# Peptides against a protein of PDB entry 2N1D: the designs that were tried, part 50

Target 1, 169 residues: chain A of PDB entry 2N1D
Amino acid sequence: EVKVKIPEELKPWLVDDWDLITRQKQLFYLPAKKNVDSILEDYANYKKSRGNTDNKEYAVNEVVAGIKEYFNVMLGTQLLYKFERPQYAEILADHPDAPMSQVYGAPHLLRLFVRIGAMLAYTPLDEKSLALLLNYLHDFLKYLAKNSATLFSASDYEVAPPEYHRKAV

## One batch from the design tools (peptide; aimed at target 1 G66 E69 L125 L132)

Design b1_p28_7_s4 (made by RFdiffusion4, then SolubleMPNN; from b1_p28_7, 13 letters changed)
Fold by OpenDDE base, seed 4:
Structure b1_p28_7_s4 (fold): chain B 169 residues (1-169), chain A 28 residues (1-28)
Amino acid sequence: as target 1 above (169 residues)
Amino acid sequence: SKEYEELIKTWKELLKKLKELLEELAKK
């Protein structure tokens, strides 16, 4: 089994995110003020500023690109709550060619790491490769935790209009 | 390094397989 550990600092946010949408019937404001692309770019720049070697810098870029692709593939089918489905459909209709990493933000990106462990189990990986990948994923999660105050906020959500409730049932 | 090259290769291959799997599931 592949286990991706979520930092303790971020676990409460996962609960709040769920509560805002499922209980309070709110939606994350789209397009995100700070989208997944920008978050990943900031992380890459952060890692580069830490004095890493050229090889490590190259590896970070590829990992970031991989996370972006992973998110874009997983978002629509694996990361959304039922209440968010109509919103997603509207986004697809209005912007069919836009990657979801340019639309969604930190909360949905964090949801990816809740599911990624199970998804990684679908493809056999050797122990060494898996360990190396997990190190990068955990490092990124640590970055999210460090910047959680600026990345996660209930103010990024808004109450869904009455007409939305009817089609979300 | 060879280690990082192997990581990148493995990561890309994994994502490719995952994407194919999810696309197949989405068709159902």
Scores: peptide ipSAE 0.222, ipTM 0.756, DockQ to the pose 0.638
OpenDDE base, seeds 1, 2, 3, 5: peptide ipSAE 0.092, 0.084, 0.081, 0.088; ipTM 0.663, 0.654, 0.652, 0.660

Design b1_p28_8 (made by RFdiffusion4)
Pose (drawn by RFdiffusion4):
Order: sequence, then structure tokens, then C-alpha cells
Structure b1_p28_8 (pose): chain A 169 residues (1-169), chain P 28 residues (1-28)
Amino acid sequence: as target 1 above (169 residues)
Amino acid sequence: EEEELLEELEEITERIIEVLEEAEEEEE
């Protein structure tokens, strides 16, 4: 199976997010302003601002769109805990206009890369095509971890009260 | 459902690979 190193800079954050959901019994039931699509656009324009190009412009642009669609096909199904099901229906009902790539903010973005390596093990391309994909994915994760101090806000996870657990049972 | 998801991932991946190969050819 494909071995992909998830940024060890973000590993504490991955465990932190998991720790909050499971151990701390905290849930993320609110729309974050610092959302995945905004970070995607930020990274997309970042590559352009350093070196204004046409050939790499659409490359970064569509790869970012690829992460967007990749995230959309996994967010509610593959990137979600069973305990987040209540908050999912809640946010979806309260804010049916807002995309999930926005309301769940940056903490849920890292989950994509954790699961996408597994699913891409069942769809094995050659090393070269996968290398270009992992190249840009790791490049994004490098930038993601670089600005992660003002990027991730796991502090928004609030402990789910017993009355709220009634929606999980 | 898992088969459909794999198909969607494959399609998305193919589009990304095509775009990156075209961008590398244009740079050359």
C-alpha cells in the first residue's frame, strides 16, 4: 500500500483534533471563518504571487480544485466521526446555504490527506503520476503547516453536553 | 458506494495528472 508521510509538524494537531472529539468529548458545532476553500485560494494565489506564470497558474488552480472535490467526496462520509453526525445535521440544517468546506474550518482539512492515502492504495497509478500528486499535496501541506499557528483553531471545539449527546445515541 | 467513490477519485486524479503533464510540456 502507498506509504505517505503525513506532515509530522501537523501530527500533534491530528492527535489534538482526535483527542478533542473522542477523549475530550468536544465537538465542532459552529461555522469557522478560516475555512478550507479560503486556505486553498490563499495557497493557490501564493504560488502565483512568488512567480507570476501562466503554465503553473492553472496547474495550481486545478490541483486546488482537485483538493476541493476530493474533500467534498470524503468530508461527510470518510472524514467524519460518528460523534460529529449530530453537529453535521445541526450545521447543515441551521446553515443550509453554507458549504461544509467552509463551516468546518481548517481542522477538518487535515483529515483528507489521512484517508486519501488509503483510498489511493486501492487505485494504484504509477510512481511518477502519484509522485506529482504527492508533490503538490506535500507542497500544500508544507505551506499549511507553515501558517498553521494562525491557520488551525481547535480551541473552537466545545465539550458536548449530555443533552447534546441525546442526538448521538 | 466504495466503488463509485474510487471511480470519482480516479477521474479527479486523471484530470490533475493531465493538467500537470501539460504544464511540464509547456515549460520544456

Design b1_p28_8_s1 (made by RFdiffusion4, then SolubleMPNN; from b1_p28_8, 12 letters changed)
Fold by OpenDDE base, seed 2:
Structure b1_p28_8_s1 (fold): chain B 169 residues (1-169), chain A 28 residues (1-28)
Amino acid sequence: as target 1 above (169 residues)
Amino acid sequence: SMEELLKKIREITEKIIEVLKKALEKEK
């Protein structure tokens, strides 16, 4: 299996995210105040401001685009807890043409990196190619960790109303 | 389906790798 290393600083958040939804029956506020698209854009701009070469800048942009695509194809079926399913259905009804990267935010984006490794294991990549990809993914995760205080907050969640609970049984 | 998802993941990954390799070569 392909191991995508999650920074230790972010692991407690994954637990909190899980607890907020599964135990406390809360939902992440949607549409996100800071969506996945904006997070990725900020990362790209951050890398650009560091004085990287044109080649590296282009590489970062492609990684950003790829992460966005990963997220959009995996969100609905791979990244949601059961309790979040009714919310997702409502989002699809209200925003049928919007990529989920424009709706969801940092917590769900982080979940992607918990799951993507298992998917990559089925992609025939040579060792060098895999290492190259992982280096960029880990760099992005490092960025998330560095900005975790602003990207991850329990205040972005809210208690689901009673009528929602009836739908989420 | 999972098969379709894996196919999409592969396609996305292959595109990324292609660009990353090209960028790496130009850095040398």
Scores: peptide ipSAE 0.737, ipTM 0.956, DockQ to the pose 0.706
OpenDDE base, seeds 1, 3, 4, 5: peptide ipSAE 0.709, 0.732, 0.727, 0.714; ipTM 0.951, 0.956, 0.954, 0.951

Design b1_p28_8_s2 (made by RFdiffusion4, then SolubleMPNN; from b1_p28_8, 13 letters changed)
Fold by OpenDDE base, seed 2:
Parts: C-alpha cells; structure tokens; sequence
Structure b1_p28_8_s2 (fold): chain B 169 residues (1-169), chain A 28 residues (1-28)
C-alpha cells in the first residue's frame, strides 16, 4: 500500500474524533464553521505568502483542487462512521447540490488522509510521481498539524438528540 | 461502487501528477 504518514501530533486527535462519535454518540456540528474549502483556501494562501515561485504556487493550487475532489468523492462512502450516516442523509436531503467540502470540516478532512493511501495503491504511478504527490500531501498535513489547535476541537461536536438515536438504531 | 470510486481517484490523481511533473521540470 501507499503510506501516507499522518503527523504524530494529529494521531491523538483521530482517537478523540473516533471516541466522540462512536462512544460518546456526538456529532460534528454541520455545516462546519470552518469547512474543507476554507481550510484548503487558507493553505493555498499560506503557501503563497511564503514567497514561493509561480510554478510552485500553481502546483499547490492543483493539489488543493485534487484534495477537494478526493474528499468529495470519498466522504459519503468511505469517511463516515456508522453513527454519522443519518446526519449525512439529512445533509444530502437539505443540500443536494452542495459539495461536501462546503459542509464538513477538518476532522473529516483528516480522515481522508487515513484512507487515501489504500486507494492510491490501485493507481499506477512511477516512483517519481508518487514521491512528488506524497511530498505535497505531507506538506498539507504538516500545515494541519501546525494549525491543529484551531482546526480540531471537541467543542465542534454536540450530543446527538434522542430523535437521532432512533434513526441510527 | 468501489470500482467507480477507484476510477475517480485514478483520474484525480493523474490530473494532479501531470501538473506536479511539469512544475518539477520548470523548477530545474
């Protein structure tokens, strides 16, 4: 498989995220106050502010676009815990034309990088190409780690109402 | 389906790689 290395700083959050949903029966507040689109935009702007060449800036923009696409195609079927599925169904009903990158936030985006490696293993890539892609993905993950204090918080979750539990069972 | 998903992932990835390779070449 293709190994996408998650920064050690973010691994505890993955555990907390899992616990909040599966054990504490909480839901991430949707629509996200800081959605995936916004996070990616901030990253792109951050890279631009670092004085990168136009060439690298263009590359970053394409990576941002790609991550967004990855997220939007994988969220519904690959990134949700079972308990979150009724919430997702409600989102689809209320916002059928909205990309999920405009609805969900950092925790679900991070889950993407836990899963994407297995998918990439089925995409034929030469060593150079794979290394390039991973370098950019890891750079983005480094950005997430750097901003983890603001992007990942248990306060973004809320206890699911009793009515929701009936839907989930 | 998983097959369809993998196909989409492949398409997205190839698009990204094409740009990254070009960018890498221009940086030399």
Amino acid sequence: as target 1 above (169 residues)
Amino acid sequence: SMEELLKKIKEITKKIIDVLLKAEEKEK
Scores: peptide ipSAE 0.760, ipTM 0.962, DockQ to the pose 0.737
OpenDDE base, seeds 1, 3, 4, 5: peptide ipSAE 0.748, 0.757, 0.753, 0.756; ipTM 0.959, 0.961, 0.961, 0.961

Design b1_p28_8_s3 (made by RFdiffusion4, then SolubleMPNN; from b1_p28_8, 11 letters changed)
Fold by OpenDDE base, seed 2:
Structure b1_p28_8_s3 (fold): chain B 169 residues (1-169), chain A 28 residues (1-28)
Amino acid sequence: as target 1 above (169 residues)
Amino acid sequence: SMEELLEKIREITEKIIAVLEKAKKLEE
């Protein structure tokens, strides 16, 4: 298994996210106030402002694009709790042409990094290449941790209406 | 399917790695 280390600062949020949805029967408000695309853009701009070389900037941009692609291919089938499935179906109906990175936000993006390691284990990468990728992914996670106060909040969730509960059974 | 998903992940990853490796070489 490929180990993607989640910063300790973010681990409690994963528990809270799970609790809000699974136990409290809440849903993350969609479309997100700050979607995945915006988070990735902010990260890229942050790295640019740090005075990185053109090469590193180019690399960061590719990582951003890659994370977006990872998210969009995995969200629907890998990153949702069962309770969230009706919401996802509604999103697909209402936004058929929109990538999920434009709809969902930080909590679901963080879930990606919980799952991506297992997927990467099946990719034929040499150790050096994998380490290189992981360094960039960990750098992004560090950014999420640094901005966790603004990116992760229970106030971004809302209690699902009774009608939704009937669809979720 | 999971097989199809893994293939997509592979393709995305290979694309990223190609760029990262090139960038690293240029920094050296």
Scores: peptide ipSAE 0.719, ipTM 0.954, DockQ to the pose 0.748
OpenDDE base, seeds 1, 3, 4, 5: peptide ipSAE 0.712, 0.717, 0.713, 0.716; ipTM 0.952, 0.954, 0.952, 0.953

Design b1_p28_8_s4 (made by RFdiffusion4, then SolubleMPNN; from b1_p28_8, 14 letters changed)
Fold by OpenDDE base, seed 2:
Structure b1_p28_8_s4 (fold): chain B 169 residues (1-169), chain A 28 residues (1-28)
Amino acid sequence: as target 1 above (169 residues)
Amino acid sequence: SMEELLKKIKEITNKIIKVLKESLEKEK
């Protein structure tokens, strides 16, 4: 297994996210006010503003694009709790051509990094390549941790309506 | 399917790695 280290300061949020949905029967408000695309764009701009070389900027842009692709291919089948399935189905019906990175936000993006390690284990990579990738992924996670106060909030969730519960059972 | 997903993950990963390696070499 490939170990993607989640910053310690973000781990409590993962618990809160799980609790809000599974125990409190709440849903993340969709479309997200701050979607995955926007978060990734902000990260890229943040890295650019720090005066990085053109080479490093190009690398960051590729990582951003890759994370977006990871998210879009994994969201529907790997990143949702059972209670969120009806909501996802509604999103697909209403926005069939929209990438999920334009719909979902930080909490689901963070879930990606909880799951991606197991997937990467099936991708044959030499030690150097893996370390290189992980360095960039961890750098992004560090960015999420730094901005956690604005990116992760229980106020972005809402109690599911009664009719939703009928769909979820 | 999981197989298809893993294939996509592999493709995405390899694309990223290629660029990262190129960037690293240029930094030297």
Scores: peptide ipSAE 0.756, ipTM 0.961, DockQ to the pose 0.757
OpenDDE base, seeds 1, 3, 4, 5: peptide ipSAE 0.750, 0.748, 0.749, 0.751; ipTM 0.960, 0.959, 0.960, 0.960

## One batch from the design tools (peptide; aimed at target 1 L125 K128 S129)

Design b1_p29_1 (made by RFdiffusion4)
Pose (drawn by RFdiffusion4):
Structure b1_p29_1 (pose): chain A 169 residues (1-169), chain P 29 residues (1-29)
Amino acid sequence: as target 1 above (169 residues)
Amino acid sequence: AEEEEENEELLETVEETLENLKELLEEEE
């Protein structure tokens, strides 16, 4: 199976997010302003601002769109805990206009890369095509971890009260 | 020119991998 190193700079964050959901019994029931699509656009424009190009412009642009669709096909199904089901229906009902790639903010973005490596093990392309994909994915994760101090806000996870657990049982 | 070829190959791979991934998810469902 494909061995992909998830940024060890973000590993503490991955464990922190998991720790908050499971151990701390905290949930993320609110729309974050620092959202995935905004960070995707920020990275997409970042590559352009350093070196204004046409050939790499659409490359970064569509790869970012790829992450967007990849995230959309996994967010509510593959990137979600069973304890997040109540907050999912809650946020979805309260804010039916807002995309999930926005309301769940940056902490849920890192989950995509954790699962996508497993699913892409069942769909094995050659090393070269996969290398270009992992290249840009790791490049994004490098930038993601670089600005992660002002990027992730796991502190918005609030402990789910017993009355709220009634929606999980 | 080499960079353009590589970018085209990348985009094709991204599209193919997204299609294959969607098919795999449908099979799992």

Design b1_p29_1_s1 (made by RFdiffusion4, then SolubleMPNN; from b1_p29_1, 12 letters changed)
Fold by OpenDDE base, seed 1:
Structure b1_p29_1_s1 (fold): chain B 169 residues (1-169), chain A 29 residues (1-29)
Amino acid sequence: as target 1 above (169 residues)
Amino acid sequence: SEEKKKNEELIKTVKQTLENIKKLLEELA
């Protein structure tokens, strides 16, 4: 398995996220106040503000587009805990044409990077290409860590109502 | 220029890598 290194600052959050959902039976408030699209846009703008050349900016844009695509593909099948399944179904009903990157936020985006390593292992990438991709992914994760105080908060979760518990597996 | 050539190669590599991963994810989803 290809290992994507999660910054140490964000590792405790993954535990908290799991605890809030699975043990405390809470749900992340949807639609997110700060959705994945917005986070990725902010990252791209941040990179541009660092004085990159046009070509370097283009590369960042491609990475951002890729992360967004990965998230939208993987969210429903790979990134949700069992307790979140009914909520996802409701979101699909309410927003049938919206990509999940416009609905979900930072916690679920971070979960992507926990799972993406396994996906990379099945991709026929040469050493140089893999290293290049990992560099960009790690750079983005560093950005998430730098902004973790704003992006990750337990206050973004709510106790699921009794009606939801009846639907939850 | 030499710098332009390097950047073009980088962009090409990133695009191809991401495309490969995208295809894989679509098959697994």
Scores: peptide ipSAE 0.132, ipTM 0.682, DockQ to the pose 0.480
OpenDDE base, seeds 2, 3, 4, 5: peptide ipSAE 0.119, 0.109, 0.044, 0.062; ipTM 0.673, 0.680, 0.583, 0.635; seed 2 fails the geometry check

Design b1_p29_1_s2 (made by RFdiffusion4, then SolubleMPNN; from b1_p29_1, 12 letters changed)
Fold by OpenDDE base, seed 2:
Structure b1_p29_1_s2 (fold): chain B 169 residues (1-169), chain A 29 residues (1-29)
Amino acid sequence: as target 1 above (169 residues)
Amino acid sequence: SEEKEKNEELLKTLKETLKRIKELLEKQA
């Protein structure tokens, strides 16, 4: 598969995220205080404010749009742990017309990049296109790492109530 | 299956995104 490198700073968070949900039986608070749409918007604005004339800066909006749609497509079927399934069902019932990028936040967005490498392996991308895309993805991941202190926190999770446990098993 | 359909949509989205990026880069080159 195509390897998307996750910054070392974010790797421990992936473990913590998994532990909070699967072992501690907690759930990420939804709707997210800072959703995926907001994170991507902040990134885009950050890139635009850099004043760089590099072609990468001009393509940021398209990359952001791609990541957003990728997230919205993948969240429900690929990014959730089993314990999170009932929560997702409730979200769909309460917000049937809302894209998941408006509901979920940074932890689930980060999970997307764990999966994207495998997906890219099935795309008929030429070497140049693949390299370009990877550069954009890595740049975004660096942004997440830089802002990890504000984007990732165990305090954004809460203990699931007993009623939820009965639905999740 | 739903999973298969979503994967197909993802691939389509990625392709379209890359196409748009290429067009922008070529325009500014």
Scores: peptide ipSAE 0.109, ipTM 0.702, DockQ to the pose 0.036
OpenDDE base, seeds 1, 3, 4, 5: peptide ipSAE 0.033, 0.065, 0.063, 0.036; ipTM 0.550, 0.611, 0.632, 0.560

Design b1_p29_1_s3 (made by RFdiffusion4, then SolubleMPNN; from b1_p29_1, 12 letters changed)
Fold by OpenDDE base, seed 3:
Structure b1_p29_1_s3 (fold): chain B 169 residues (1-169), chain A 29 residues (1-29)
Amino acid sequence: as target 1 above (169 residues)
Amino acid sequence: SEEKEKNEELIKTIKETLKKLKELLEKQA
């Protein structure tokens, strides 16, 4: 398994996220105030503003696109807690053609990086390519950590209504 | 198995995405 290191600053949030959903029976407010698409766009712009070469800027765009695709593919099957499944089903019913990167936000995006290491084990990447990819992933995670105060907040969650609890049994 | 099929589709998508990324990242390096 490929190890993707989560910044220490973000590890407590993963616990809080889990607690909010599983123990406190809350749901992340959807559609997200700041969705995954916007987070990735901000990151790309951040990287470009730091004086990268044209090739590096191009690569950043592709990394962003890759992360987005990973997220959109992984969310429904890999990133949701059981309690969140009815919410996801409702989103799919209402917006069947919308990519989940336009619906979900930072907490679910962070969950991707907990799972992505195992998924990378199924991909035949040479050592050089893997190292380069990991560098970008870690760089992005560092960006998330730097902006954690604005990206991760318990106020983005809300108590699920009684009707939802019945669906989630 | 439905779960197996879903996983295979996931892996296929991931591989395709990473292949493209790999090529582009190598051009950067």
Scores: peptide ipSAE 0.067, ipTM 0.636, DockQ to the pose 0.062
OpenDDE base, seeds 1, 2, 4, 5: peptide ipSAE 0.058, 0.034, 0.040, 0.045; ipTM 0.632, 0.582, 0.606, 0.610

Design b1_p29_1_s4 (made by RFdiffusion4, then SolubleMPNN; from b1_p29_1, 10 letters changed)
Fold by OpenDDE base, seed 2:
Structure b1_p29_1_s4 (fold): chain B 169 residues (1-169), chain A 29 residues (1-29)
Amino acid sequence: as target 1 above (169 residues)
Amino acid sequence: SEEEKKNKELLETVRKTLESIKELLEKLE
């Protein structure tokens, strides 16, 4: 398995996220106020403002596009807790043509990086390319950590109504 | 099964995406 290191600053959030959903039976408010698309866009713009060359800028854009694609494909089947499945079904019904990167936000995006390492192990990337990709992924994670105060908050969750519990169980 | 189909789709997406990134990264080396 390819190891993607999660910044220490973000590890407590993963625990809080899990607790909010699985123990407290809360749901992340959807659609997200700050969706994955916007987070990735902000990151890309942040990198552009750092004086990167054209090639480096293009590389960032491709990495961002890759992360987005991974997220959109993996969200429904890999990143949701069981309790969140009815909510996901409702989202699909309400937004049938919208990519999930336009609906979900930072917490679910962070969950991607817990799983992406295993997925990368199935790729034909050579050692050098993989190392460079990991550098970009880690750079993005550092960005998330730097902005964690604004991106991750328990106030973005809400208690699920009783009707939801009947569907989730 | 539907789950198998989704997993297959995921793997194909991963491969396609990473191939594109790989090509770019190789040019930057």
Scores: peptide ipSAE 0.082, ipTM 0.656, DockQ to the pose 0.087
OpenDDE base, seeds 1, 3, 4, 5: peptide ipSAE 0.037, 0.030, 0.078, 0.030; ipTM 0.590, 0.542, 0.646, 0.544

Design b1_p29_2 (made by RFdiffusion4)
Pose (drawn by RFdiffusion4):
Structure b1_p29_2 (pose): chain A 169 residues (1-169), chain P 29 residues (1-29)
Amino acid sequence: as target 1 above (169 residues)
Amino acid sequence: EEEEEENELLLETVKENLEKLKELLEEEE
């Protein structure tokens, strides 16, 4: 199976997010302003601002769109804990206009890369095509971890009260 | 020219992977 090194800079954050959901019994039931799509656009324009190009412009643009669709096909199904089901229905009902790639903010973005390596093991392309994909994915993760101090806000996870657990049982 | 070829190959790969991934998810469902 494909071995992909998830950024060790973000590993503490991955464990932190997991620790908050499972151990700390905290849930993310609110829309974050610092959302996945905004970070995607930020990274997309970042590559352009350093070197204004046409050939790499659409490359970064569509790869970012690829992450967007990749995230959309996994967010509510593959990137979600069973304990997040109540908050999912809650946020979806309260804010039916807002996309999930926005409301769940940056902490849920890292989950995509954790699962996408497993699913892409069942769909094995050659090393070269996969290398270009992982190249840009790792490049994004490099930038992601670089600005992660003002990027991730796991502190918004609040402990789910017993009355709220009634929606999980 | 080489960079354009590589970018085209990348975009094709991204699109192919997305299709295959959707098919795999449908089979699992």

Design b1_p29_2_s1 (made by RFdiffusion4, then SolubleMPNN; from b1_p29_2, 11 letters changed)
Fold by OpenDDE base, seed 1:
Structure b1_p29_2_s1 (fold): chain B 169 residues (1-169), chain A 29 residues (1-29)
Amino acid sequence: as target 1 above (169 residues)
Amino acid sequence: EEEKKENEELLKTLKETLERIKKLLEEQR
């Protein structure tokens, strides 16, 4: 298994996120105030502002595009807790043509990096390619950690209504 | 079957992303 190391600053949040959904029966407010597309765009702009060459800028854009694609593919089937399934179904019904990167936010994006390692293990990557990818992923995770105060908050969750509980049973 | 499609798409995405990144990095050198 390829391990993507989650920054220590974000590990407690993963626990809180799980607790909010599974134990406290809350839902992340959708559509997200700060969606995945916006987060990735901010990261790209952040990297551009740090004096990168044009080629480095292009590489960052490709990494961002890759993360977005992975998120959109994995969100519905691998990143949701059982309690979130009815909410996802409602989102699909209301916004059938919208990519999930425009609907969901930072907590679900972070969950991607918990799962992506296993997927990378199925890809025959040489050592250089794997190291390169991991460097980009870890760099992005560092960015999330630096901005964790604005990206991750329990106030972005709300108690699910009684009607929702009936659907989730 | 659905899981298989998802895995194939993920592998394709990763491969294409890495190839583009490698190309860009080579041009940077």
Scores: peptide ipSAE 0.039, ipTM 0.601, DockQ to the pose 0.092
OpenDDE base, seeds 2, 3, 4, 5: peptide ipSAE 0.028, 0.034, 0.034, 0.028; ipTM 0.586, 0.595, 0.608, 0.591

Design b1_p29_2_s2 (made by RFdiffusion4, then SolubleMPNN; from b1_p29_2, 13 letters changed)
Fold by OpenDDE base, seed 5:
Structure b1_p29_2_s2 (fold): chain B 169 residues (1-169), chain A 29 residues (1-29)
Amino acid sequence: as target 1 above (169 residues)
Amino acid sequence: DEEKKKNEELLKTWKTLLEKIKELLEKLA
């Protein structure tokens, strides 16, 4: 398995996210005020604004596109806790044609990187390509860590209503 | 098996991404 290192600054958030939903029975507010598409776009623009006109800049766009598609494929089946399943069903009903990257936000995006290492293990990849990809993935994670104060907040969650609890049983 | 289908789709997408990255690396080398 390919190891993708989560920054130490973000590890506590993964625990808090799990606790808010699984133990405190809260839900992330959807649609997200800042969705995955916006986060990825901000990252891409951030990289471009730093003046690195190197051709490696094009790799950033590819990585962003890949993360977006990867998220959209994985969200419904791999990234949700059991308590979040009814909410996901409601989202599909209300937004049947919208990709989940336009609905969900930073917490769910971060969950993606817990799983990405295993998926990379099943993809044929030379060492150079893998190293480059991993560098950008870690770079993106560093970006999330740097902006964690604005991207991750318990105030983005809310207590699920009583009627939701009945659906979650 | 919907989960299996999603995983296969993911692998296909990821393969495409990696091919693009590989192509870029070749151009930069």
Scores: peptide ipSAE 0.157, ipTM 0.751, DockQ to the pose 0.037
OpenDDE base, seeds 1, 2, 3, 4: peptide ipSAE 0.138, 0.109, 0.074, 0.068; ipTM 0.688, 0.668, 0.624, 0.612

Design b1_p29_2_s3 (made by RFdiffusion4, then SolubleMPNN; from b1_p29_2, 10 letters changed)
Fold by OpenDDE base, seed 2:
Structure b1_p29_2_s3 (fold): chain B 169 residues (1-169), chain A 29 residues (1-29)
Amino acid sequence: as target 1 above (169 residues)
Amino acid sequence: DKEEEENKELLKTWKELLERLKKLLEEQE
C-alpha cells in the first residue's frame, strides 16, 4: 500500500473531527461556508502565484481535478461516519444535482487523504511517477496545514437535534 | 451494486488523470 503522510499539524484534527461527530453527536454545518471546490481553487491560485511554469500550473490543475473527482465519488460511501449518513441523505434530496465538493468542506476533504494511499496502490504508476504524484499530494496537505486555523474549527459543527438522533440510531 | 460501480468509475477516472499528470510532470523536468 502506498503511504501518504499526514502532516503532524493535521493529525490532531482528525481525532477532533471524529470526536465531535461520533462522541459529541455533532454535525458539520452544511452547506460548508468554505467548500472543497473553493479550497482546491485557492490552492491552485496559490501555486500559480508562486511564479510556476505553464506546465507546472497545468500539473496542479490535474492534481486538483483528480482530488475533486476522487472526493465526489468517495464521499458518500467511504468518508462518512455512520452518524453522518442521515445528513448526507438530506443533502442528496435538497441538492440532487450538486457535486459533494460544493457542499462539504475541509474536514471531509482531509478524510480523503486517509484513504488515497490505498487508491493509488491500484493505479499502474512507475516508481518515479508515483514519487512525483506523492510530492504534489504532500504539497497540498502542507497547504492545508498552513491554513488549518481557518479551515478547521470546532465552531463549524453543531449539536444534532433530537429528531436527527432518531434517524441516525 | 451502486458502490461497486462508483468505485470502478473512480478508478477509471483517476487512472486517466494520473496518466496525464505523469506526462506533465515528466515534461517539467
Scores: peptide ipSAE 0.091, ipTM 0.624, DockQ to the pose 0.037
OpenDDE base, seeds 1, 3, 4, 5: peptide ipSAE 0.056, 0.061, 0.074, 0.048; ipTM 0.606, 0.615, 0.627, 0.602

Design b1_p29_2_s4 (made by RFdiffusion4, then SolubleMPNN; from b1_p29_2, 12 letters changed)
Fold by OpenDDE base, seed 1:
Structure b1_p29_2_s4 (fold): chain B 169 residues (1-169), chain A 29 residues (1-29)
Amino acid sequence: as target 1 above (169 residues)
Amino acid sequence: DEEEKENKELLETLKLTLERIKKLLEEQA
């Protein structure tokens, strides 16, 4: 298994996110005020503003595109807690053609990096390519950590109504 | 059966996207 290192600054948030949903029975407000597409776009623009070469910009764009695709494929089956499944079903019914990267936000995006390591083990990457990819992923995670104050907040969650509890049990 | 099929599709998708990234990384190096 490929190990993706989560910044220490973000590990407490993962615990809080889990607690808000599983213990406090809250749901992340959807659609997100700042969705995954927006976060990835901000990151790409951040990297471009640093004066990188064309090749580096191209690589960043592809990494962003890859992360987006991973998220959209994995969200429904890999990244949701059991309590969130009814909400996801409602989102699919209301937004059948919308990619989940336009609906969900930073907390769910961060969950991707907890799970992606195991999936990378099935990809035929040589040691050098894997190291370079991991560097980009870690760079993005550092970006999330740097902007954690604006991306991760308990105020983005709300208490689920009683009728939702009946669906989730 | 259906779960296995879904997992296979997921792995194939991830493989394709990572292969694209791999090619770009090799080009950059």
Scores: peptide ipSAE 0.096, ipTM 0.685, DockQ to the pose 0.147
OpenDDE base, seeds 2, 3, 4, 5: peptide ipSAE 0.035, 0.039, 0.026, 0.071; ipTM 0.615, 0.612, 0.549, 0.674

